# Designs tried in a protein design run: peptides against a protein of PDB entry 4M9S. Part 7

Target 1, 135 residues: chain A of PDB entry 4M9S
Amino acid sequence: SRGLVGVECITPYSYKSLAMALQRCVEVLSDEDRSALAFAVVMPPGVDIPVKLWSCVIPVDICSNEEEQLDDEVADRLKRLSKRGALLSGKRMPVLTFKIDHIIHMFLKHVVDAQTIANGISILEQRLLEIGNNN

## One batch from the design tools (peptide; aimed at target 1 V26 R34 F107 V111)

Design b1_p11_1_s2 (made by RFdiffusion4, then SolubleMPNN; from b1_p11_1, 4 letters changed)
Fold by OpenDDE base, seed 5:
Structure b1_p11_1_s2 (fold): chain B 135 residues (1-135), chain A 11 residues (1-11)
Amino acid sequence: as target 1 above (135 residues)
Amino acid sequence: MPKPVILPVPP
């Protein structure tokens, strides 16, 4: 049985329609949730990413130095994004993870500033090295 | 080209 890997060839029209729909969804976000969505572009699409790795790149104004509160606030932001137009897909088991879809990632790659993408990658790389050295 | 939605770079 040939699994139709439906490469939905997103026609340029479907992409434009999706981009217009996504733009409207992004315009009604809070500035915080919109910033979190922008930094989601640095994550590989189609991969279930643990909240701890999202916390490396999602900007959060935390009033406390507790790492536990950082992961919780990031999880709440990502959960709000997952409820709005399926911008992310959350899984709770075996570990809380969020995934960006290829289509949403492609949209973000075109609308997020190139310097923001470069900065977000550099921050992620630095934080991953710090985590790796502390284990 | 889609107009970049300038997602404000956090300062």
Scores: peptide ipSAE 0.032, ipTM 0.662, DockQ to the pose 0.129
OpenDDE base, seeds 1, 2, 3, 4: peptide ipSAE 0.030, 0.027, 0.032, 0.024; ipTM 0.631, 0.615, 0.657, 0.604

Design b1_p11_1_s3 (made by RFdiffusion4, then SolubleMPNN; from b1_p11_1, 3 letters changed)
Fold by OpenDDE base, seed 4:
Structure b1_p11_1_s3 (fold): chain B 135 residues (1-135), chain A 11 residues (1-11)
Amino acid sequence: as target 1 above (135 residues)
Amino acid sequence: LPKPVILPVPE
């Protein structure tokens, strides 16, 4: 039984309508939440990502240097994004994770600045290597 | 069509 990978064929029309709706949702975000959303583009879509990995790329300007406070602030930003439409999907149990949907991720690829994407990927790669080498 | 919002919005 070959699982039909349901190619959700997003029609160009559905994309335009959704893009307009998403654009409006993004415009009303705070600068901090918009920045957090921008960096969500570097995460693989459809995957439940632990907050610790989100904290590797989500910019937090004002946080105490304690890692625990960083994760909490990142979690709060991601929670706010998850409350605004279909931007993110959060799971609280067993571990707090957030997932970006494929459609939202596709939208972000078109609206996030290319340099921001490149920087975010570089930062994520660096932080993941550091985490991987310390284990 | 309005130009897509570039993220992050430059200050």
Scores: peptide ipSAE 0.156, ipTM 0.787, DockQ to the pose 0.148
OpenDDE base, seeds 1, 2, 3, 5: peptide ipSAE 0.148, 0.151, 0.155, 0.146; ipTM 0.782, 0.787, 0.785, 0.786

Design b1_p11_1_s4 (made by RFdiffusion4, then SolubleMPNN; from b1_p11_1, 4 letters changed)
Fold by OpenDDE base, seed 2:
Structure b1_p11_1_s4 (fold): chain B 135 residues (1-135), chain A 11 residues (1-11)
Amino acid sequence: as target 1 above (135 residues)
Amino acid sequence: MPKPRILPVPE
């Protein structure tokens, strides 16, 4: 039985309509929430990512070096994005996680600057190594 | 196709 490769034939029309809807959604975000959404492109799509890994790439200005405050502020940004249509999907149990959908991730890959994506990957890799060496 | 707007990078 040859599995139907579900060719999600995103018609050019559906893509254009989705891109216009997403663009309007992005335009009404705060600069902080828009920046958080841009860096969501660094995460693998369809995967429930713990807030701790999101904190590695989401730009947050925190007045304190307290790691707990970083994770809380990142979680609040991601919660705001999850309330904006299909931008993110949040789960609270068993661990607080957020997931980017494949469609949103494909959109971000086209609208986020390539250097920003590369920098975000590099930052994630560095911070993951630091976390791994401290455990 | 409208040119995708580049999302601003945090400086």
Scores: peptide ipSAE 0.033, ipTM 0.653, DockQ to the pose 0.126
OpenDDE base, seeds 1, 3, 4, 5: peptide ipSAE 0.029, 0.029, 0.028, 0.030; ipTM 0.622, 0.619, 0.611, 0.624

Design b1_p11_2 (made by RFdiffusion4)
Pose (drawn by RFdiffusion4):
Structure b1_p11_2 (pose): chain A 126 residues (1-60, 70-135), chain P 11 residues (1-11)
Amino acid sequence: SRGLVGVECITPYSYKSLAMALQRCVEVLSDEDRSALAFAVVMPPGVDIPVKLWSCVIPVLDDEVADRLKRLSKRGALLSGKRMPVLTFKIDHIIHMFLKHVVDAQTIANGISILEQRLLEIGNNN
Amino acid sequence: PSFPTPSFSFP
């Protein structure tokens, strides 16, 4: 209910809070990877979820989502790969409350909608 | 549907 700023303190670390640190990991990022990351906010954290359940919210055969989610986990270890049972990714929690009070307030609602929308279109495949 | 241009608001 306040993000990483709820716990920021003087610590042996050079950063007042972990968000100030993560700030850079996002700054060095490919402009688009910045995009895919900026959207993975609207995902469930600590939950393993498939490439297609990702192809819905991440921008551009759609494995390209996976390629971005791979660079994203290789660069700053922001995401998480889990090869089988099915090629799936996962957003951890700290790397989430970072994005919550950091990603543009609108883009949160837009990701929520673009998903409930593309979810419903997989509902129309049947 | 299209995607908006995301941005960041760092502390």

Design b1_p11_2_s1 (made by RFdiffusion4, then SolubleMPNN; from b1_p11_2, 5 letters changed)
Fold by OpenDDE base, seed 5:
Structure b1_p11_2_s1 (fold): chain B 135 residues (1-135), chain A 11 residues (1-11)
Amino acid sequence: as target 1 above (135 residues)
Amino acid sequence: PPYPKPTFLFP
């Protein structure tokens, strides 16, 4: 399969049309789901990422500090995004994971503010260090 | 929350 860069170079108009459609899709999301989608940009595209790692960057306001509840809330948001076209794809076996496709990731890199991306990366790095230190 | 608000380059 041709890489995403190749697709953009070969079919720039198709990419622009898709971007416009994606923009409209993002605009009709709830604030919570839109926030989750924004921070999906920090994940590597084409990789099945466990919910635990998504929970490091997806903003969730929960009243409990139980990790299980956090993961469940994050999973619910990601599931909703997976039902909105090609925004995300979920896999239940062997472990519950979600994947962002290259085309969606490229779109997000262009439309999410650079500071937001930088903040998301910093938060992810911090949480990964915490997880690593606690294991 | 420990998360910043995300910003998009469109409304």
Scores: peptide ipSAE 0.322, ipTM 0.852, DockQ to the pose 0.557
OpenDDE base, seeds 1, 2, 3, 4: peptide ipSAE 0.318, 0.319, 0.319, 0.320; ipTM 0.849, 0.850, 0.848, 0.848

Design b1_p11_2_s2 (made by RFdiffusion4, then SolubleMPNN; from b1_p11_2, 5 letters changed)
Fold by OpenDDE base, seed 2:
Structure b1_p11_2_s2 (fold): chain B 135 residues (1-135), chain A 11 residues (1-11)
Amino acid sequence: as target 1 above (135 residues)
Amino acid sequence: PPYPKPTFIFP
């Protein structure tokens, strides 16, 4: 199922109904998955984002010195989210990527605290700089 | 690395 890609939020009513449904979905997530979903708001919607970039902002409680383990854990979280309806869409080939839908992204912009969003952006920027400096 | 905990503000 391609989730909510075909859903258009034309009216405030439709948006409210969708938002309520999404809220319920968010509430039943684990803390880890909910955190991952929250920080998905910093990603541009409709773009296939490599797991490596997701790993810059997705919280991981256990810091492994192995970069590969970090990406795998992030991928597992994003995969779980992708299995929950239209929260995310994953692609395995040619590179493992995940995409946030415009509707979900719009929802997150409204329900994720502004400071959380700002923090996520700052973290992403910092990690991107680090990646750039290591190249 | 430390990550901040996200906060949701639901209507």
Scores: peptide ipSAE 0.286, ipTM 0.837, DockQ to the pose 0.625
OpenDDE base, seeds 1, 3, 4, 5: peptide ipSAE 0.284, 0.283, 0.282, 0.283; ipTM 0.837, 0.835, 0.834, 0.837

Design b1_p11_2_s3 (made by RFdiffusion4, then SolubleMPNN; from b1_p11_2, 4 letters changed)
Fold by OpenDDE base, seed 5:
Structure b1_p11_2_s3 (fold): chain B 135 residues (1-135), chain A 11 residues (1-11)
Amino acid sequence: as target 1 above (135 residues)
Amino acid sequence: PKYPKPSFLFP
């Protein structure tokens, strides 16, 4: 399913109504998918983000430290989210990427706990530094 | 877990 590309919420009422619908959508997610969605708030909206970068912030509990397995697990979660309405938009070519739209990002900024957002940003920054140092 | 459990401002 395609996300809400190009959709702009210009009225408070429209936003509130959409937010209520999105809240119900979030409530029926599994714990793992809901966690992934929460940390999606740290990504810039409207940008196609490679799975490698998503893997920096999406919490995954796997025994193997193989990068390929981590990326696959993250991709599966993001794929499920992309199938739940307009939560995410995925592209397979030229590389596998996922994008959070502005309206969904705006929703998450209001409903995700501030400490969670701060933690996610900190984790992303740390992992980006690690990636940069290992290249 | 690798990351702290996230929370939302709604139930």
Scores: peptide ipSAE 0.269, ipTM 0.833, DockQ to the pose 0.501
OpenDDE base, seeds 1, 2, 3, 4: peptide ipSAE 0.267, 0.268, 0.266, 0.265; ipTM 0.828, 0.832, 0.830, 0.826; seed 4 fails the geometry check

Design b1_p11_2_s4 (made by RFdiffusion4, then SolubleMPNN; from b1_p11_2, 5 letters changed)
Fold by OpenDDE base, seed 4:
Structure b1_p11_2_s4 (fold): chain B 135 residues (1-135), chain A 11 residues (1-11)
Amino acid sequence: as target 1 above (135 residues)
Amino acid sequence: PPYPKPTFVFP
């Protein structure tokens, strides 16, 4: 498969081709990784986001409600996504962060259901408020 | 709380 790395802009033609390629990438993901990718749409593109903030929106079904385990599971999912083409880019230092590219984000905005996006934003806002109130 | 299941709508 042709790598998505190096795509700087999308023309209508390029977008159609890219969309087809990305659709295939999404279809081969596990249900869990696909869900994580869907909710990545709520993050601002081009920004290195700490795993803790990703954990606010990435759906995780873990036996333990321990925050540390949650972050680890989220990180693992995001790492897997980062290995599937250029869906995400990870940075380990100074802290573990992940970034969604503008091109991928644009794709997700078009293919993720509007209700899913709205729900994800609502969840993120709620969790951010909770974090803010506890500081 | 339970997370909603996402839906993709591909063109």
Scores: peptide ipSAE 0.252, ipTM 0.819, DockQ to the pose 0.618
OpenDDE base, seeds 1, 2, 3, 5: peptide ipSAE 0.244, 0.241, 0.243, 0.246; ipTM 0.817, 0.816, 0.813, 0.819

Design b1_p11_3 (made by RFdiffusion4)
Pose (drawn by RFdiffusion4):
Structure b1_p11_3 (pose): chain A 126 residues (1-60, 70-135), chain P 11 residues (1-11)
Amino acid sequence: SRGLVGVECITPYSYKSLAMALQRCVEVLSDEDRSALAFAVVMPPGVDIPVKLWSCVIPVLDDEVADRLKRLSKRGALLSGKRMPVLTFKIDHIIHMFLKHVVDAQTIANGISILEQRLLEIGNNN
Amino acid sequence: HLPKVIHAHLP
């Protein structure tokens, strides 16, 4: 209900809060990877979810979503790969409340909608 | 200080 700023204090760390640190990991990022990360906000955290359940919210055969999610986990270890039972990724929690009070307030609602939309279109495949 | 806002490109 206030993000990482709820706990920011003087610590042996050079950063007042972990968000100031993560700030850079996002700044060095490929412009598009900045995009895929900026969107993974609207995902369930601590939940393992498939490449296709990701191909819905991440921008551009759609494995390219996976490629971005791989660079994203290799670079700053922001995501998480889990090879089988099915090629799936996962967003941890701190790497989430970073994005909540950091990603543009609108883009949150837009990801919520682009998803409930593309979810419904997989509902129409049947 | 506070973190900067992240901006993304929409589809």

Design b1_p11_3_s1 (made by RFdiffusion4, then SolubleMPNN; from b1_p11_3, 4 letters changed)
Fold by OpenDDE base, seed 2:
Structure b1_p11_3_s1 (fold): chain B 135 residues (1-135), chain A 11 residues (1-11)
Amino acid sequence: as target 1 above (135 residues)
Amino acid sequence: PLPKVLKAKLP
């Protein structure tokens, strides 16, 4: 079992000032974007995660059961979050991915409800198993 | 994949 070496994020900003700034950023989000941000906590920080995996946990209400529409709507939400500065970083090539930074992830671990985190992890695990079994 | 509405609670 390789222990996840917790990379301590050394920031020049005081945790308090950063937390306050992030809180203010979260407060001005739409309910949908705020929910998307909350579920970003279930992803490993510092890893470029494909949109397909984000779609496993980002809550989206789509009128269609088309998987392509789900990924597009999720991508749009994540793009909006990425435009909010440090919340997410996106890469378009070779595939569209989004990454949560350690500092944001650390913030979310403190502010997102523990049951929400647990539920998000459970849902991610379930959907990953489904994807793995269908391949 | 069924659209699953997840409720997130942020403070």
Scores: peptide ipSAE 0.030, ipTM 0.624, DockQ to the pose 0.093
OpenDDE base, seeds 1, 3, 4, 5: peptide ipSAE 0.029, 0.028, 0.028, 0.029; ipTM 0.621, 0.618, 0.611, 0.620; seeds 1, 5 fail the geometry check

Design b1_p11_3_s3 (made by RFdiffusion4, then SolubleMPNN; from b1_p11_3, 6 letters changed)
Fold by OpenDDE base, seed 1:
Structure b1_p11_3_s3 (fold): chain B 135 residues (1-135), chain A 11 residues (1-11)
Amino acid sequence: as target 1 above (135 residues)
Amino acid sequence: PRPKTLVAKLP
């Protein structure tokens, strides 16, 4: 599905209509998928982000500390979100990536609590530093 | 244990 990549919110009315549609899409998500979507706000919009980087911020409850299971569970959540309208866009080749569109990102910035965003950014920064130091 | 506690409740 071609995401909302081409829809500029030019008018307040288009924004309000889009926001209402997105709110309705969010309301039907599971608590887990809704939480995953909330933390997508910490990613830069319009960029194909590898699953490994998404796994730094997507909250998952895994029984094992195996990194392989973490990435698989995160990928499954992101795949579900990508099937719910235009929330995310997935790409399989050359590497499995997901992208948040600018419009969805703008919506999330308005509805996600500022402290949650700040916490998500801090966690992402910390985990990226850990990945970078282990290379 | 990775902090499980990122519960973002979207309203």
Scores: peptide ipSAE 0.114, ipTM 0.797, DockQ to the pose 0.096
OpenDDE base, seeds 2, 3, 4, 5: peptide ipSAE 0.045, 0.046, 0.046, 0.107; ipTM 0.702, 0.703, 0.710, 0.806

Design b1_p11_3_s4 (made by RFdiffusion4, then SolubleMPNN; from b1_p11_3, 5 letters changed)
Fold by OpenDDE base, seed 5:
Structure b1_p11_3_s4 (fold): chain B 135 residues (1-135), chain A 11 residues (1-11)
Amino acid sequence: as target 1 above (135 residues)
Amino acid sequence: PLPKTLVAKLP
């Protein structure tokens, strides 16, 4: 299977067709999984991102203050997204990571609200600084 | 830790 990694240029037509297909995939998601997908737009495309960094921006309603449970719940959401239309690509080794493809990222950049993107970036920056100061 | 309830608006 030739991975989507080789498409250097998407025609406007291909983009519209992909957008329509992706829109249908997004419509059948739960509200929680759809929210997680939206915040994936703040991550750089094509990069294997550790779950700990995803947990900085993925919205999770957890009953526990345990950081371990947060990462597990985030990982479960990202795993569900990876199983639906390859919205994300997961790797288990050497560390559990998820990657957003350039094409999916481009779609999200156009459909996710600009204020949501800005807020997500600000939250990521703040939490990265906190992690960096606590290490 | 602040509760992570952000509502993402996807159309």
Scores: peptide ipSAE 0.035, ipTM 0.640, DockQ to the pose 0.093
OpenDDE base, seeds 1, 2, 3, 4: peptide ipSAE 0.033, 0.031, 0.028, 0.031; ipTM 0.658, 0.619, 0.617, 0.616; seed 2 fails the geometry check

Design b1_p11_4 (made by RFdiffusion4)
Pose (drawn by RFdiffusion4):
Structure b1_p11_4 (pose): chain A 126 residues (1-60, 70-135), chain P 11 residues (1-11)
Amino acid sequence: SRGLVGVECITPYSYKSLAMALQRCVEVLSDEDRSALAFAVVMPPGVDIPVKLWSCVIPVLDDEVADRLKRLSKRGALLSGKRMPVLTFKIDHIIHMFLKHVVDAQTIANGISILEQRLLEIGNNN
Amino acid sequence: PTFPDVIHPVL
């Protein structure tokens, strides 16, 4: 209910809070990977979820979502790969409350809607 | 408190 700023203190670390550190990992990022990351906010964290359940909210055969999610986990270790049972990714929690009070307030609601939308279109496949 | 910079998606 306040993000990483709820716990920021003087620590042996050079950063007042972990968010100031993560700030850079996002700044060095490919402009688009900055995009895919900026959107993975609206995902469930600590939950393993498939490439297609991702192809819904991440921008651009749609494995390209996976390629971005791979660079994203290789560069700052921001995401997480889990090869089988099915090619799936996962967003951890600190790497989430970073994005919550950091990603544009509107883009949160837009990701929520673009998803409930594309979810419903997979509802129409049947 | 210190807040980080806001992230904007690039299109």

Design b1_p11_4_s1 (made by RFdiffusion4, then SolubleMPNN; from b1_p11_4, 6 letters changed)
Fold by OpenDDE base, seed 1:
Structure b1_p11_4_s1 (fold): chain B 135 residues (1-135), chain A 11 residues (1-11)
Amino acid sequence: as target 1 above (135 residues)
Amino acid sequence: PVYPKTLVPVL
């Protein structure tokens, strides 16, 4: 499903209705999937982001430090989120990517704690630097 | 990788 891509302006009424719908979608998520959704706020909206970059910020509990297992678990979480309304949009080709829509991103900016957002951005920046230095 | 240990509920 294409996310709500194309909504340029939200009226207060539209925002309230969207927020209520999204709140209901969030309430039925597992704690793990809800946490993954919260950290999606650190990604730029409207951009197809590779799973490897999502794995920099999505919290997962893995039995090993194997990067392959990390990416697979992150991909599974993002796939579940993409099946819940318009939370994320997945693309398989040429590379598996996920995109957060502008409207969902705006919602998350209002409901995710500011310190959590700041911490997530800091973690992303650090891990991106590490990836860039290893190339 | 060091992830936040706390689950952050979306309110």
Scores: peptide ipSAE 0.042, ipTM 0.681, DockQ to the pose 0.085
OpenDDE base, seeds 2, 3, 4, 5: peptide ipSAE 0.040, 0.032, 0.042, 0.042; ipTM 0.682, 0.671, 0.674, 0.667

Design b1_p11_4_s2 (made by RFdiffusion4, then SolubleMPNN; from b1_p11_4, 5 letters changed)
Fold by OpenDDE base, seed 3:
Structure b1_p11_4_s2 (fold): chain B 135 residues (1-135), chain A 11 residues (1-11)
Amino acid sequence: as target 1 above (135 residues)
Amino acid sequence: PVYPKVLVPVL
């Protein structure tokens, strides 16, 4: 008797219900935390990403003299997102990292403005090139 | 580094 792995056909209804639940979770965020979550869409899902790389895309209003606090401020935002449901998953060891799950990433891909996604990817690419050239 | 100051409306 081969167990029918019931392919739970994610009905459009289940998707709409999940999207509505996630929308409510996003609505209660601060403007800053909501912006941070939006830019999380540029990261690959299911990968533990170091805070240094998150700092390349997370928008932070920091004065030029506070660049040394950038990673700490980004880490604090990501920590708040990780505490509000399953929006992000954090690991402290061996290095502080955060991961976006596939389901959250898929949601963001549908709700975040396409121009915002394109800009975020462009900024990430530019900053990665700068890091690579300085090594 | 120019950080986008744009508050992205998420939904």
Scores: peptide ipSAE 0.035, ipTM 0.634, DockQ to the pose 0.056
OpenDDE base, seeds 1, 2, 4, 5: peptide ipSAE 0.033, 0.029, 0.029, 0.031; ipTM 0.628, 0.613, 0.620, 0.622; seed 5 fails the geometry check

Design b1_p11_4_s3 (made by RFdiffusion4, then SolubleMPNN; from b1_p11_4, 6 letters changed)
Fold by OpenDDE base, seed 3:
Structure b1_p11_4_s3 (fold): chain B 135 residues (1-135), chain A 11 residues (1-11)
Amino acid sequence: as target 1 above (135 residues)
Amino acid sequence: PVYPKVLKPVF
């Protein structure tokens, strides 16, 4: 079954208008929330991703003694983003997950620095391997 | 060690 990659064909016009709206949203975010949004680009769009996996890529400045709070801090950031229009979609049940929409993902792929994207992917891959080896 | 992820995203 060839998965219909639902090419949400955003018209160039819709993209430009969305990009402008998103840029305004980005400008009012905190530095931390902007960082979280940028790294959301490394996640596959349209997939409900558990917070545990988000924590692999979302930048968090926590003390070593607060490592247990990593998922909570990440969740708080993602929750804030989900409250800013269509940046993310949160789902509480059965497990707390967040999803990046294809449209937002496409925006991020154009505006986030290529090196940042590459670094984020590399970090995600590394940490996924670590999680897989510990199971 | 959970290093502070000091990745500076650049828009």
Scores: peptide ipSAE 0.042, ipTM 0.650, DockQ to the pose 0.064
OpenDDE base, seeds 1, 2, 4, 5: peptide ipSAE 0.034, 0.041, 0.040, 0.038; ipTM 0.616, 0.619, 0.631, 0.631; seeds 2, 5 fail the geometry check

Design b1_p11_4_s4 (made by RFdiffusion4, then SolubleMPNN; from b1_p11_4, 4 letters changed)
Fold by OpenDDE base, seed 4:
Structure b1_p11_4_s4 (fold): chain B 135 residues (1-135), chain A 11 residues (1-11)
Amino acid sequence: as target 1 above (135 residues)
Amino acid sequence: PTYPKVLVPVL
């Protein structure tokens, strides 16, 4: 199934209609899945991002601080989002990755609180530096 | 440090 990758939002009307449709899709999410989707805004659109990097920003409550459990829980959330229309696109091979589409990303940039975006970026940057220093 | 993940309500 080709995701919305090919939908050019040509008109403000198309954008508004799409935004309304997306809003309805978001409204039916659980609070935790909505939060996960919100933080997807900090990721570059159109890029297949490994779950490990998603785990840097996706808010999950884990019973254990083990990275493996974190990645699994994050993956489950992202899988749920990927099953809900064009919110995310998942790939299982060669590595489990998820991608946010440009249109969804643009939507999120408008609906997610600016401070939340800024905080998410800061957290991502910090955790990426930590990952980079541990390699 | 487990940063409290602020649940941001999306919409």
Scores: peptide ipSAE 0.036, ipTM 0.647, DockQ to the pose 0.069
OpenDDE base, seeds 1, 2, 3, 5: peptide ipSAE 0.031, 0.031, 0.035, 0.032; ipTM 0.631, 0.641, 0.633, 0.637; seeds 1, 5 fail the geometry check

Design b1_p11_5 (made by RFdiffusion4)
Pose (drawn by RFdiffusion4):
Structure b1_p11_5 (pose): chain A 126 residues (1-60, 70-135), chain P 11 residues (1-11)
Amino acid sequence: SRGLVGVECITPYSYKSLAMALQRCVEVLSDEDRSALAFAVVMPPGVDIPVKLWSCVIPVLDDEVADRLKRLSKRGALLSGKRMPVLTFKIDHIIHMFLKHVVDAQTIANGISILEQRLLEIGNNN
Amino acid sequence: SFPTPSILPVS
């Protein structure tokens, strides 16, 4: 209910809070990977979820979502790969409340919608 | 389509 700023303190670390640190990991990022990361906010954290359940919210056969989610986990270890039972990714929690009070307030609602939308279109496949 | 996303700096 306040993000990482709820716990920021003087620590043996050079950063007042972990968000100031993560700030850079996002700054060095490929412009688009900045995009895919900026959107993975609207995902469930600590939950393993498939490439297609991702192809819905991440921008551009759609494995390209996976490629971005791979660079994203290799570069700052921001995401998480889990090869089988099915090629799936996962967003951890700290790497989430970073994005919550950091990603543009509107892009949160837009990801929520673009998803409930593309979810419903997989509802129309049947 | 997708909006142009942005990430706010942390101070």

Design b1_p11_5_s1 (made by RFdiffusion4, then SolubleMPNN; from b1_p11_5, 4 letters changed)
Fold by OpenDDE base, seed 4:
Structure b1_p11_5_s1 (fold): chain B 135 residues (1-135), chain A 11 residues (1-11)
Amino acid sequence: as target 1 above (135 residues)
Amino acid sequence: SYPKPRILPVE
């Protein structure tokens, strides 16, 4: 698949064209990767987010309840997304993080179902509270 | 369990 080129300024026309290109990228994703991308909308754009926090909202069906396995599976999905049209940007050092670009985030805010967004935010908030209370 | 996410088509 072809990677996406960054845009410095988005006009209504350029946004529509970019959105169409992004839609094509989304359509070729697996159901699992598309689900991960959908919930990526709840993350703040332009911020390097640790995999642990991504794992709070990325839906994963694993056979084990081990946190390490969860993080690994989430990381694999995010890595695949980063390779598919640069939907995400990964950073390995010092900590494995992923960042959603502002442009991609803007796209997701418009195309992800409102109920999905609301649910994702609620899930993230609940998990963050649990982490915070258990520190 | 997570709700099933949906990505809508571009207008």
Scores: peptide ipSAE 0.330, ipTM 0.852, DockQ to the pose 0.618
OpenDDE base, seeds 1, 2, 3, 5: peptide ipSAE 0.327, 0.320, 0.326, 0.319; ipTM 0.851, 0.847, 0.850, 0.848

